# Peptides against a protein of PDB entry 6NYY, part 142

Target 1, 212 residues: chain A of PDB entry 6NYY
Amino acid sequence: KHFEQAIERVIGGLEKKTQVLQPEEKKTVAYHEAGHAVAGWYLEHADPLLKVSIIPRGKGLGYAQYLPKEQYLYTKEQLLDRMCMTLGGRVSEEIFFGRITTGAQDDLRKVTQSAYAQIVQFGMNEKVGQISFDLPRQGDMVLEKPYSEATARLIDDEVRILINDAYKRTVALLTEKKADVEKVALLLLEKEVLDKNDMVELLGPRPFAEKS
Target 2, 212 residues: chain A of PDB entry 6NYY as posed
Amino acid sequence: KHFEQAIERVIGGLEKKTQVLQPEEKKTVAYHQAGHAVAGWYLEHADPLLKVSIIPRGKGLGYAQYLPKEQYLYTKEQLLDRMCMTLGGRVSEEIFFGRITTGAQDDLRKVTQSAYAQIVQFGMNEKVGQISFDLPRQGDMVLEKPYSEATARLIDDEVRILINDAYKRTVALLTEKKADVEKVALLLLEKEVLDKNDMVELLGPRPFAEKS

## One batch from the design tools (peptide; made by RFdiffusion4, then SolubleMPNN)

Design b2_p24_3_s3 (from b2_p24_3, 13 letters changed)
Fold by OpenDDE base, seed 1:
Structure b2_p24_3_s3 (fold): chain B 212 residues (1-212), chain A 24 residues (1-24)
Amino acid sequence: as target 1 above (212 residues)
Amino acid sequence: MTFSSSESLESLEAELEKNKKALE
């Protein structure tokens, strides 16, 4: 409660009340955020949705907030579902509008970073193998890659495969749940902000027990 | 402008801490 209120105050304080989106932009944001929300709702290993908003804040035009699980270890399956949830916005745009926007740039960056980390840091790819390399930090001189150019190509290929698999999984899910995405998007356009209770009223209880 | 910041609470806290440090 107090922590959520503090976060809401800070987030609400960061709300750009002055940024008026055009109706079509607001619609795009609503369906984008609905995609995230619904993907997170129906993915077992996604973090529970706390809030979804189409009110512009900071650098974003909308957002979905999730309660992170208190866990130090992530499985490959958990990371995949997180990738799918992160792709939910882009996939929703594709399903509903047949077009993609620049709005998913940060999501794509996050997915890309996660995919590389899974393959080159966590050893989660069988073809690349049980290897762990430090990803170059932004600003670190790309020192000599500790692997061959052939390995670099393999990594890049397996990253694409992983992202594409996550994308396809998200497309399948949000296509199945298309009516739910639309319900969430429409309600977002009315309320601008939805919480977990709004989602429960709209979609029913989340089908996965919140492992507290 | 990116639509979604899927912000984990951790990323929000980190952003808050960055903003706090930027305001100090």
Scores: peptide ipSAE 0.035, ipTM 0.562, DockQ to the pose 0.231
Fold by OpenDDE base, seed 4:
Structure b2_p24_3_s3 (fold): chain B 212 residues (1-212), chain A 24 residues (1-24)
Amino acid sequence: as target 1 above (212 residues)
Amino acid sequence: MTFSSSESLESLEAELEKNKKALE
């Protein structure tokens, strides 16, 4: 109990008990977090869901918490599924509301960073090739890029392709699982917090063996 | 220490504060 609360404070920040969401905002958060939760449930290489909440904490209006795998090496397929899970919130908003919000900014930042890292650090793109460069940190003087402007444009194009592929995969998944996203969102609006057991009751057991 | 990863919907206020600090 005390240890879980300490972990929750470190990860989610302090509950802003003073931040009252409007009903429509709370609905948007519920469907956003349901998108993350359902994407993570049905993607093989996603991390196991621990908790999903629509109670605002710190800067977040809601959150999904996952148990990270003790994994040091990631495949391209694993990184793709993680990108899809991260896009799950934005995709859910699009599917259910036909609009996008600013709420997915951190998710889009994470996806963008992952895509660039795959292409320019891990050499996972066939067109760019087996290269590894340090990504310019935000605010670092863009030191002379060790590659041409043509290569820079190629990198940017391939990053966009990778993100779009992850987005399309997530759209396909959450469209197929649309009824499951709605079940999770509606239960979130009722309970405000769901755990793994709530997800099993709603969706059945996760279709992938948990690495014990 | 199991580092839990979280995906979160950011508040508009937090976004505005980030943008304001980036312009200062």
Scores: peptide ipSAE 0.024, ipTM 0.513, DockQ to the pose 0.093
Fold by OpenDDE base, seed 2:
Structure b2_p24_3_s3 (fold): chain B 212 residues (1-212), chain A 24 residues (1-24)
Amino acid sequence: as target 1 above (212 residues)
Amino acid sequence: MTFSSSESLESLEAELEKNKKALE
């Protein structure tokens, strides 16, 4: 409890108890977070869900917390599932509301960063090849790219392909699990915070063994 | 306002480090 609250404070920042979401916004958040939660639940290489909340914290309107795995090496499949989980909120919004919100901006940023890292840092793209370049740090002017403009275009194209593939995978998953997303979203609207046990009660046990 | 959804540990660590630096 105290440790979880400390983690929650660190992750989410201070609960903005003063931010009353409008009912429609709260609904959007609930379905968004439910999308993350359900995607994470049914993706093998996603981290296990610890908590999902629609209580605004810091800059976030909602959040999903996952148990970090002590992992130093990530496979392409693992990174893809993590991307899909990260896209779960946006995809849920699309499935349920037929619209997208600005709420997924940070998710899209994370997905974009992951995609670029996979392609240009980890050499995980066959077309780009086994290259590794440092991504510009936030605020670094990319003065000189260590690759041609043709390579830059190729990278951008392959990043888009990778993200789109992750998006499509997430759409397929959450469309299949649409009823589960709705169950989670509805329960979020009721309880505002769900834990792993709530998810087990709703969805059954996670189909993937938790790596202890 | 953004949804802080799937915090990768890395983003969490980066945010922690950013918060730590902001508190210094």
Scores: peptide ipSAE 0.049, ipTM 0.560, DockQ to the pose 0.285
Fold by OpenDDE base, seed 5:
Structure b2_p24_3_s3 (fold): chain B 212 residues (1-212), chain A 24 residues (1-24)
Amino acid sequence: as target 1 above (212 residues)
Amino acid sequence: MTFSSSESLESLEAELEKNKKALE
């Protein structure tokens, strides 16, 4: 309890007990968070879900919490599954409502940062090659790029390809699992908070062995 | 992961362009 609450505060911030969402907004949040939860459930290299909530906290309207794997090395496949999980909210909104909201801004930022890091820091793109450049931090004076404008254009193109591939993979997954996303979203609207046990009761055991 | 309402209509393309400019 106390340890879980401490983790909740770090990840989600303080609960906004005074923030009342309109029913349609609360529905959008439920399907968004259900998209993250179900994508994470059925992606092998995603972190295990601990909790999903549609109770507003800090700046967020809902959240999903995962048990991070203590790992120092990530494969390209692992990073792709993490990108897909991060896109799960946006994709769920598209599948169920035929519209997108501003709610995915932070998710899109994370996906964008991951894609650039894979291509320009980790050398994980065959066309760009085995390069490693430091990404400028927010507020750093951008020094001269260590690569040509032609290389910059290639990087931009390959980033778009990688993100689009992750998006398409997520669309395929959540379309296949559409009934599961609906079950999770409806139960979220009832309970406001779900844990791992609720997910097991709804969906069955996660199809991937938890590396203990 | 958090669902946040942003006032900015920052699309994926806008975030890509922002990161591109940060790399320039």
Scores: peptide ipSAE 0.065, ipTM 0.535, DockQ to the pose 0.148

Design b2_p24_3_s4 (from b2_p24_3, 10 letters changed)
Fold by OpenDDE base, seed 3:
Structure b2_p24_3_s4 (fold): chain B 212 residues (1-212), chain A 24 residues (1-24)
Amino acid sequence: as target 1 above (212 residues)
Amino acid sequence: MTFSSSYTLEKLEEELQKNLEARK
């Protein structure tokens, strides 16, 4: 109890009990967070869901909290599943509302950063090859790119391909699990907060053995 | 590091406003 509350404070900030979301706002957040939660539930290499909430905290309207694996090495497959999970909110909104919103901008940024890192830092792309370059940090004047304009274009193309593949994978998954996304979203609208046990009761046990 | 996806209030309000305007 005390440990969970401490983690909640660190991740979400103080519950702004004063922020009353409009019903349509709550609905959007519920389906967005349900998308993340369900994607994470059915992706083998996604981190286990701990909590999902539509209670506004700090600047956040909703959040899904995951228990990260204590690992320093990530496979390409793990990074892909993480990208799909990150896209889950946006994809859910598209499936249920037929609209693209700006709410997933931070998720898209994370996905984009991950894709670039895979290609230019981790050498995970066969066309670009076994290269490792430091991505410019925000504020670093990278005066000279260590690669040609042709290589830059190739990198951009391969990043788009990777993101599109992750997006399509997420669309396929959440379309297949559309009823589960709706169940989670509706339960979120009722309870505002769900834990792992709620998810197990609603969806059944996670299909993947928790690596202890 | 706990991964938290956060939907920001500001972004949601902006989106809702855009959607309301598009329906008019």
Scores: peptide ipSAE 0.023, ipTM 0.544, DockQ to the pose 0.055; fails the geometry check
Fold by OpenDDE base, seed 5:
Formats: sequence, structure tokens, C-alpha cells
Structure b2_p24_3_s4 (fold): chain B 212 residues (1-212), chain A 24 residues (1-24)
Amino acid sequence: as target 1 above (212 residues)
Amino acid sequence: MTFSSSYTLEKLEEELQKNLEARK
């Protein structure tokens, strides 16, 4: 109990007891977080879900906690599944409400950063080729780009293609699992917090063997 | 030169909005 609360404070920040979400906002958050949770459940290379919450904290209106894998090397397929999981919240909002909210801003940032890293740092794109260079950090003066403007345009086009592919994959997955997303969202609205055991009871065991 | 990407977070949001509208 005390150890879990300490981890929650580090990851999610302190509970903002002062932020009362309106019922409609709370519903949006529940379906958003359910999208992340279900995507993570059915993607082989996603990290295993530990907890999902719709209780507002310092870092957001809701969150899903995952057990990070002690992994140093990632495949293109693994990074794609991580992108899909990250898009799960936005895609759930699309499927159930037919609208886009600002709730996925941090998710979109993460997906964008991952896509650029795959193409320009890890050389994972055939059209751009086997190149690797450092991405500018926010606030770093980039004096010169190590590539031409034509290459810059190619990179941006391939980033868009990669993100769109991840988005389409996530739409296909959560459309197939739409009933599961709804079950998780409804249970979140009731309990506000779900753990791995709640997910197993609701959806059955995760179809991928946890490499212990 | 500031690293200016032609595909910014704003453009990603616009693309996602277009995708949503195309499915409606």
C-alpha cells in the first residue's frame, strides 16, 4: 500500500482533490483511458498494464500505469505497438464520441517524437535510409541541419506516413475490441480505479505470455 | 537555424481531425 502510493505520486503526482470533473468530462476521460488500457492489453509488444485511473492528478485528468520492460533494444514492430497504445485514447474518443479533444495532446507529442526518432535516429525507414543524427532538444540552437531541405521534406512525409499507419492500426484494433473498450470505460466510471486483476476478470487473461 | 519541421504537432492534430471527418 505505501509503496504503491509512493510510485503513484512519482508517476501521476498528488491527487488534485480540488478538481471536480463534470460528468461529461469524466465520461470522456473514462473512454480515453479505456482506449489506452485495451490497446495495451491486445498489443503483443505493449508493456503490461498495472493500473488505470480516472482520478485527476497533477499530470493529467486520468492515467494508465504500465510495468516498463527492462529492454534496451527495440524493434520497429515493438515501437509501432507502443505508438498504437499511445494513440488508444484518441482513437477511443473518435469511435465512441466522433470528436477530438485536447486530452490527447501529450500522447500526440509522444507519438510524433517516436516517429521522428525511428526515421532520423534509428534508420528504420527505407526511403530515408540508414542515417542517424541527434534530434534537437527544446531550447538547443540547431546551427545547421546535417541534411538538405529535400531530405527534410522526405523525413516529414515519412513521419506522417508512419503516424497514419499507427493510427489506422489502432482504429482497426479498437473497432474490433469496441465492446471491451466500453466494458472497461463503464467499470472505470463505477470504480474510478482498475488494476490488472479487474482487467483479467473483465476481459480474460492477456493473450500474450508475460515473459517473467 | 532553428530546427523547423514541416510536420509539426499542430499539423499532426490537423491530419487527425481530417481523418476523423473523412470517416464520418
Scores: peptide ipSAE 0.023, ipTM 0.563, DockQ to the pose 0.028
Fold by OpenDDE base, seed 1:
Structure b2_p24_3_s4 (fold): chain B 212 residues (1-212), chain A 24 residues (1-24)
Amino acid sequence: as target 1 above (212 residues)
Amino acid sequence: MTFSSSYTLEKLEEELQKNLEARK
């Protein structure tokens, strides 16, 4: 309990017990977080869900927490599934509300960063090639790009393609699992916090063996 | 390190506001 709360504080900030979400806001958050949760549940290479919450913490309205594998090396497939899981919130909002919200900006940023890293750091794109460039660190003057403008454009295009592919994959998944997303969202609205056991009760056992 | 996705209040508010404006 205390350790989990400490982790939650680090991840979500201090629980702002004083922030009362409007019902519509709470609903949006519930479906958003349900999207993350369900995407993570049905993606083989996604990290196991630990907790999903719509209790506001700091500036966050909700969160999904996962147990990352102690893994230093990621495959392209693993990174893709992580991207899809990260897009799950936005995709859920699109499916259920027919709108794309800016609420997923941080998720989009993470996805964009991952896609960029895959292409320019990890050499995971065939068109760009097996290249590895040091990404400018936050605060480093973007000095001279170690590649041509043509390469830069190619990178940008391939990043978009990768993100769009992840997005489409997520849309397909959550559309297939739409009823599951709704079940999770509705239960979130009731309980505000769900754990792995709640997910098992709702969705059945995760179809992928948790590599212990 | 735990992976977390967060939905921020600020972004939600901005979107809700945009949606309200679009409906007017």
Scores: peptide ipSAE 0.024, ipTM 0.536, DockQ to the pose 0.055; fails the geometry check
Fold by OpenDDE base, seed 2:
Structure b2_p24_3_s4 (fold): chain B 212 residues (1-212), chain A 24 residues (1-24)
Amino acid sequence: as target 1 above (212 residues)
Amino acid sequence: MTFSSSYTLEKLEEELQKNLEARK
């Protein structure tokens, strides 16, 4: 309990008990977080879900908490599934509401950052090749790009392709599991917080054996 | 409104473009 609260404080900040979400906002958050949760549940290389919450914390209206593997090296497949999981909220909003909210902006940033890292830092794109460049940090003067303008355009195109592929994969998954997303969202609206056991009760055991 | 994956993908591209511009 205390350890979970400490992790929650680190991830989400202080619980903002004072932020009363409007019912429609709360519904949006529930389906958004359900999208993350269900995507993570059915993606083999996604981290196991620990907790999903629609209780506002810090700047977030909700969150899905996962148990990260203490892994320093990620495969392309792992990074893709993480991207899909990160897109799960936005995809859920699109499937259920036909609209996206500003809540997905941070997810898009994360996905974008991951895509760039895969292509320009990890050399995971065959068209761009086995290159590794430091991505400019936010606020660093864009130092002269160590690559040509043609390479820059190629990188941008391949980033878009990668994100679109991850998005399409997530759409396919959450469309297939649409009923599960709805079940999770509805239960979130009732309980506000779900744990792994709630998910197992609702969806059955995660299809992928947690390699302990 | 029928879910159009194209509309959402376009928005993703717009957000990506904004992120690219912010890094310039």
Scores: peptide ipSAE 0.024, ipTM 0.462, DockQ to the pose 0.041; fails the geometry check

Design b2_p24_4_s1 (from b2_p24_4, 14 letters changed)
Fold by OpenDDE base, seed 4:
Structure b2_p24_4_s1 (fold): chain B 212 residues (1-212), chain A 24 residues (1-24)
Amino acid sequence: as target 1 above (212 residues)
Amino acid sequence: MEEHRREVIEELRESSRSRRIAPP
């Protein structure tokens, strides 16, 4: 209890008991977090879900916590599944509400950063090729790009393609698992917090072995 | 104990966070 609360404070920030979400906002958050949870459950290379919550913490309205693996090398497939999991909230909102919210801002930032890194740092795109450039850090004035404007346009196009492919993959997955997303969302609205055991009870065992 | 807590905290990634937009 105290240890989990300490971790939750570090990750989520202080629980703002004073933030009463409107019922429709709480519903949106529940389906958003359910999208992440279900995507992470059914993607092989996603990190195992530890906890999902719709209790507002700090600046967040909800969150999902995962146990990362100690991993130094990532495959393209692993990065794709991570992108899909990260898009799960946005995709769930689209599937269930036919609208998108600002709730996915951090997710889209992470996905965007991952896509650029894959293409320009890790050489994981065939059209751009086996190149590696340092991405500007936040606050670095990019004075000069080490590539042409044509290459910049190609990178931007391939980033959009990669993100759209991850998005489509996530749409396909969460459409297939739509009933599971709804089950998780409804249970979140009831319990506000779910753990791995709640997910196992609701969805059955995760179809992928946890790498110990 | 503190090192193990740091390791566990550093290992726990917040994967998703629905942000509240501050009202303008």
Scores: peptide ipSAE 0.086, ipTM 0.675, DockQ to the pose 0.104
Fold by OpenDDE base, seed 2:
Structure b2_p24_4_s1 (fold): chain B 212 residues (1-212), chain A 24 residues (1-24)
Amino acid sequence: as target 1 above (212 residues)
Amino acid sequence: MEEHRREVIEELRESSRSRRIAPP
């Protein structure tokens, strides 16, 4: 309890009980967070879901919290599943509402950062090759790119391909699991917060054993 | 133990913060 609250405070900030979402916005958030939750549930390499909430905290309207694995090494497959999980909110919005919102900005930022890191830091793209460049930190003067403009274009193209592939994978998954996303979203609208046990009751046990 | 818990807490990857974007 206290530990979870401390995590929630660090993650979400102070619970802004004062932010009353409009019912339609609350619905959007519920389906968005349900998309993350369900994607994480059915992706092998996603982190185990701990909590999903549509209670606004700080600047966040909702969140899904996962138990990180103690790992220093990530595979391409793990990074892909993580990207898919991160896209789950946006994809859920598209599937259920036929519209996208600004709610996925942080998710898209994370996905973008991951895609660039995979391609230019981890050498995980065959076309770009076994290269590793430091990504400019936010606020660093973009010093001369250590690669040609042709390479820059290739990187940008391959980043887009990677993100689109992750997006399509997520669309396929959440379309298959559409009923589960709806169940989670509806239960979120009722309870505002779901834990792992709620998810197990609703969806059954996670298909992938938690690697202890 | 506490540092590791902090790292785990910091690594508790918030999947989605649906941020209230200030209207542009």
Scores: peptide ipSAE 0.065, ipTM 0.663, DockQ to the pose 0.117; fails the geometry check
Fold by OpenDDE base, seed 3:
Parts: sequence; structure tokens; C-alpha cells
Structure b2_p24_4_s1 (fold): chain B 212 residues (1-212), chain A 24 residues (1-24)
Amino acid sequence: as target 1 above (212 residues)
Amino acid sequence: MEEHRREVIEELRESSRSRRIAPP
């Protein structure tokens, strides 16, 4: 209880009890968060789900909380599964509503940042090669890119390929698990908050052994 | 270098949040 409340305060901020979502927006948020939760459940390298909520907190309309693994090194496969989990909300909206909303802006920002970091900082792309450049920070002088305009175009193309591959993988996963996304979304609309035990009751045990 | 890597990893560790976007 106290530990969960501390995590909730750090991650969610104060519950803005004053933000009443319209029923249709609340439904969209429920399916969006269910997409994240189910993607994280069935992706091997995703962090274990702790909590999923459709109660608005701060600037968030909903959220999924995960227990991060104590790791300092990430593989390309781990980063891909994290991208897929992050795309789970957008993909769920597409699958269930045939429309996309602005709700995925932060998710798309994170996915974009991860894709660029993989290609230009971690050297994880074969076409771009074994390179490592610092991404420009906000306020860094526009230092000339240490690479040509041709390399810039190649980076942009390979970023789009990586994101599209993660998106397609997430579409395939959540289409296969569509009934599970529906179960989670419907229970979110009833309870507003689900924990790991609710997920185990709905979906069964997570198919990946938690490396404790 | 380590701090920025840690920030990217920490941002990736943060909860997925459906953010309320201010209307354009």
C-alpha cells in the first residue's frame, strides 16, 4: 500500500479528480491502456506490469505502470519489445475504433527517440553502421551534423523502417490477442484501475518467467 | 554520456501515459 502510493505519486502526480472524461473518451482511454497492458504482458522483454489505470492524473488521461528490471545493458531485441509495448495504445485504437487520436503523442515521441538512439547512438543499424553521435539536446547550438545530408536521409529512412517494423509487430500481436485487449478494456471501464493480480485472473499467468 | 543514456533508459522505463493534449 504505502510503496504503491509512493510510486503513484512519483509517476502520476496528484489525481485530478476534476477531469471528468466524456464516456466516449473514457472508452478510448480504456482500450488505449489495455493495448499497452496486453502488449507488455505478451512481450518477453517488456517490464512486468504493476498497474494500469484510466483515472486522469496530471496531464495523463490514463497510464500503465511497470516494474523496471535492474539492467544497464539493453539488446536490440529488448529495445524492439519496449517500442512495441509503447505503440500498444495507438495500435489498440486502430484495431478497435478504426481511427487514431492525439492520445499517443507522448508514446510516439518515446518511440521516435528510441529509434534514433538505436541507429545513431548505439550503432544497431547495419546500413548506417557502427557509428555513435550525440543527439542534439534542446539548447545545443546547431552544430553541423557530423555526417553528410546523404547520411541524414539514410538515418531518417532507417528510423521509419524500424518504427514501422515495431508497429507491424504490435499490430500482429494485438490482433492475435484482440479478445484479451477487450477483456482488459471492459474491466478497466468497470474498475478504473487494475493490478497484476487482475491481469493474471483475466489472462492467466504471464508466459515469461519473471527473472527475479 | 552515462547520464543521457540513463535518462533515455529511465524515460523508456516510465509508465506509458496517454497524455491529454491541449487542443491545437
Scores: peptide ipSAE 0.064, ipTM 0.673, DockQ to the pose 0.303
Fold by OpenDDE base, seed 1:
Structure b2_p24_4_s1 (fold): chain B 212 residues (1-212), chain A 24 residues (1-24)
Amino acid sequence: as target 1 above (212 residues)
Amino acid sequence: MEEHRREVIEELRESSRSRRIAPP
């Protein structure tokens, strides 16, 4: 009763005609950004959350901002957690709405680029092996790939496996933390912007020691 | 340390921008 009324008040309070987003779109964005925020909170190798917002800015409907570590060398585990954090929005949409939106396009692009880089630049896949090829730069005519079509197919398959593994890991995490995603999403719908302190108040302290 | 933290904060990697994609 009180929780449903709080949800109704948050949803009903959104009827201001000046909103760039329809209430349902704003709700989708809130859960999307909550997915990123919560994934980043509970992933060890994710960057610390600084801010999450559902205030539209230009073409962006919402965003999560993290403090990047001064890190030049990334482990496979670190890259996986970053992929999971990046998938958090898409996964949250799936968990809460049973549908996916176009909102994750930029996230999926980043995840795809990271997966290809891990496999073909960093040699992080055992099946493809300890190889490093330059990924075609935007605008370079992809001349002949320095590898066979069989290797190209293997790369594409292993990229898909890596992304799917990151996706499954994110689904498991955000399913476990579903109530936390909902708390963050609801508070986002109320405040539109959350900081690290709001997250600590809502979820408790981040379970990983911030490297000072 | 604080100044470098500020420069790193200005390079705040927006992890996700839920972009309003023009309908294809």
Scores: peptide ipSAE 0.069, ipTM 0.673, DockQ to the pose 0.108

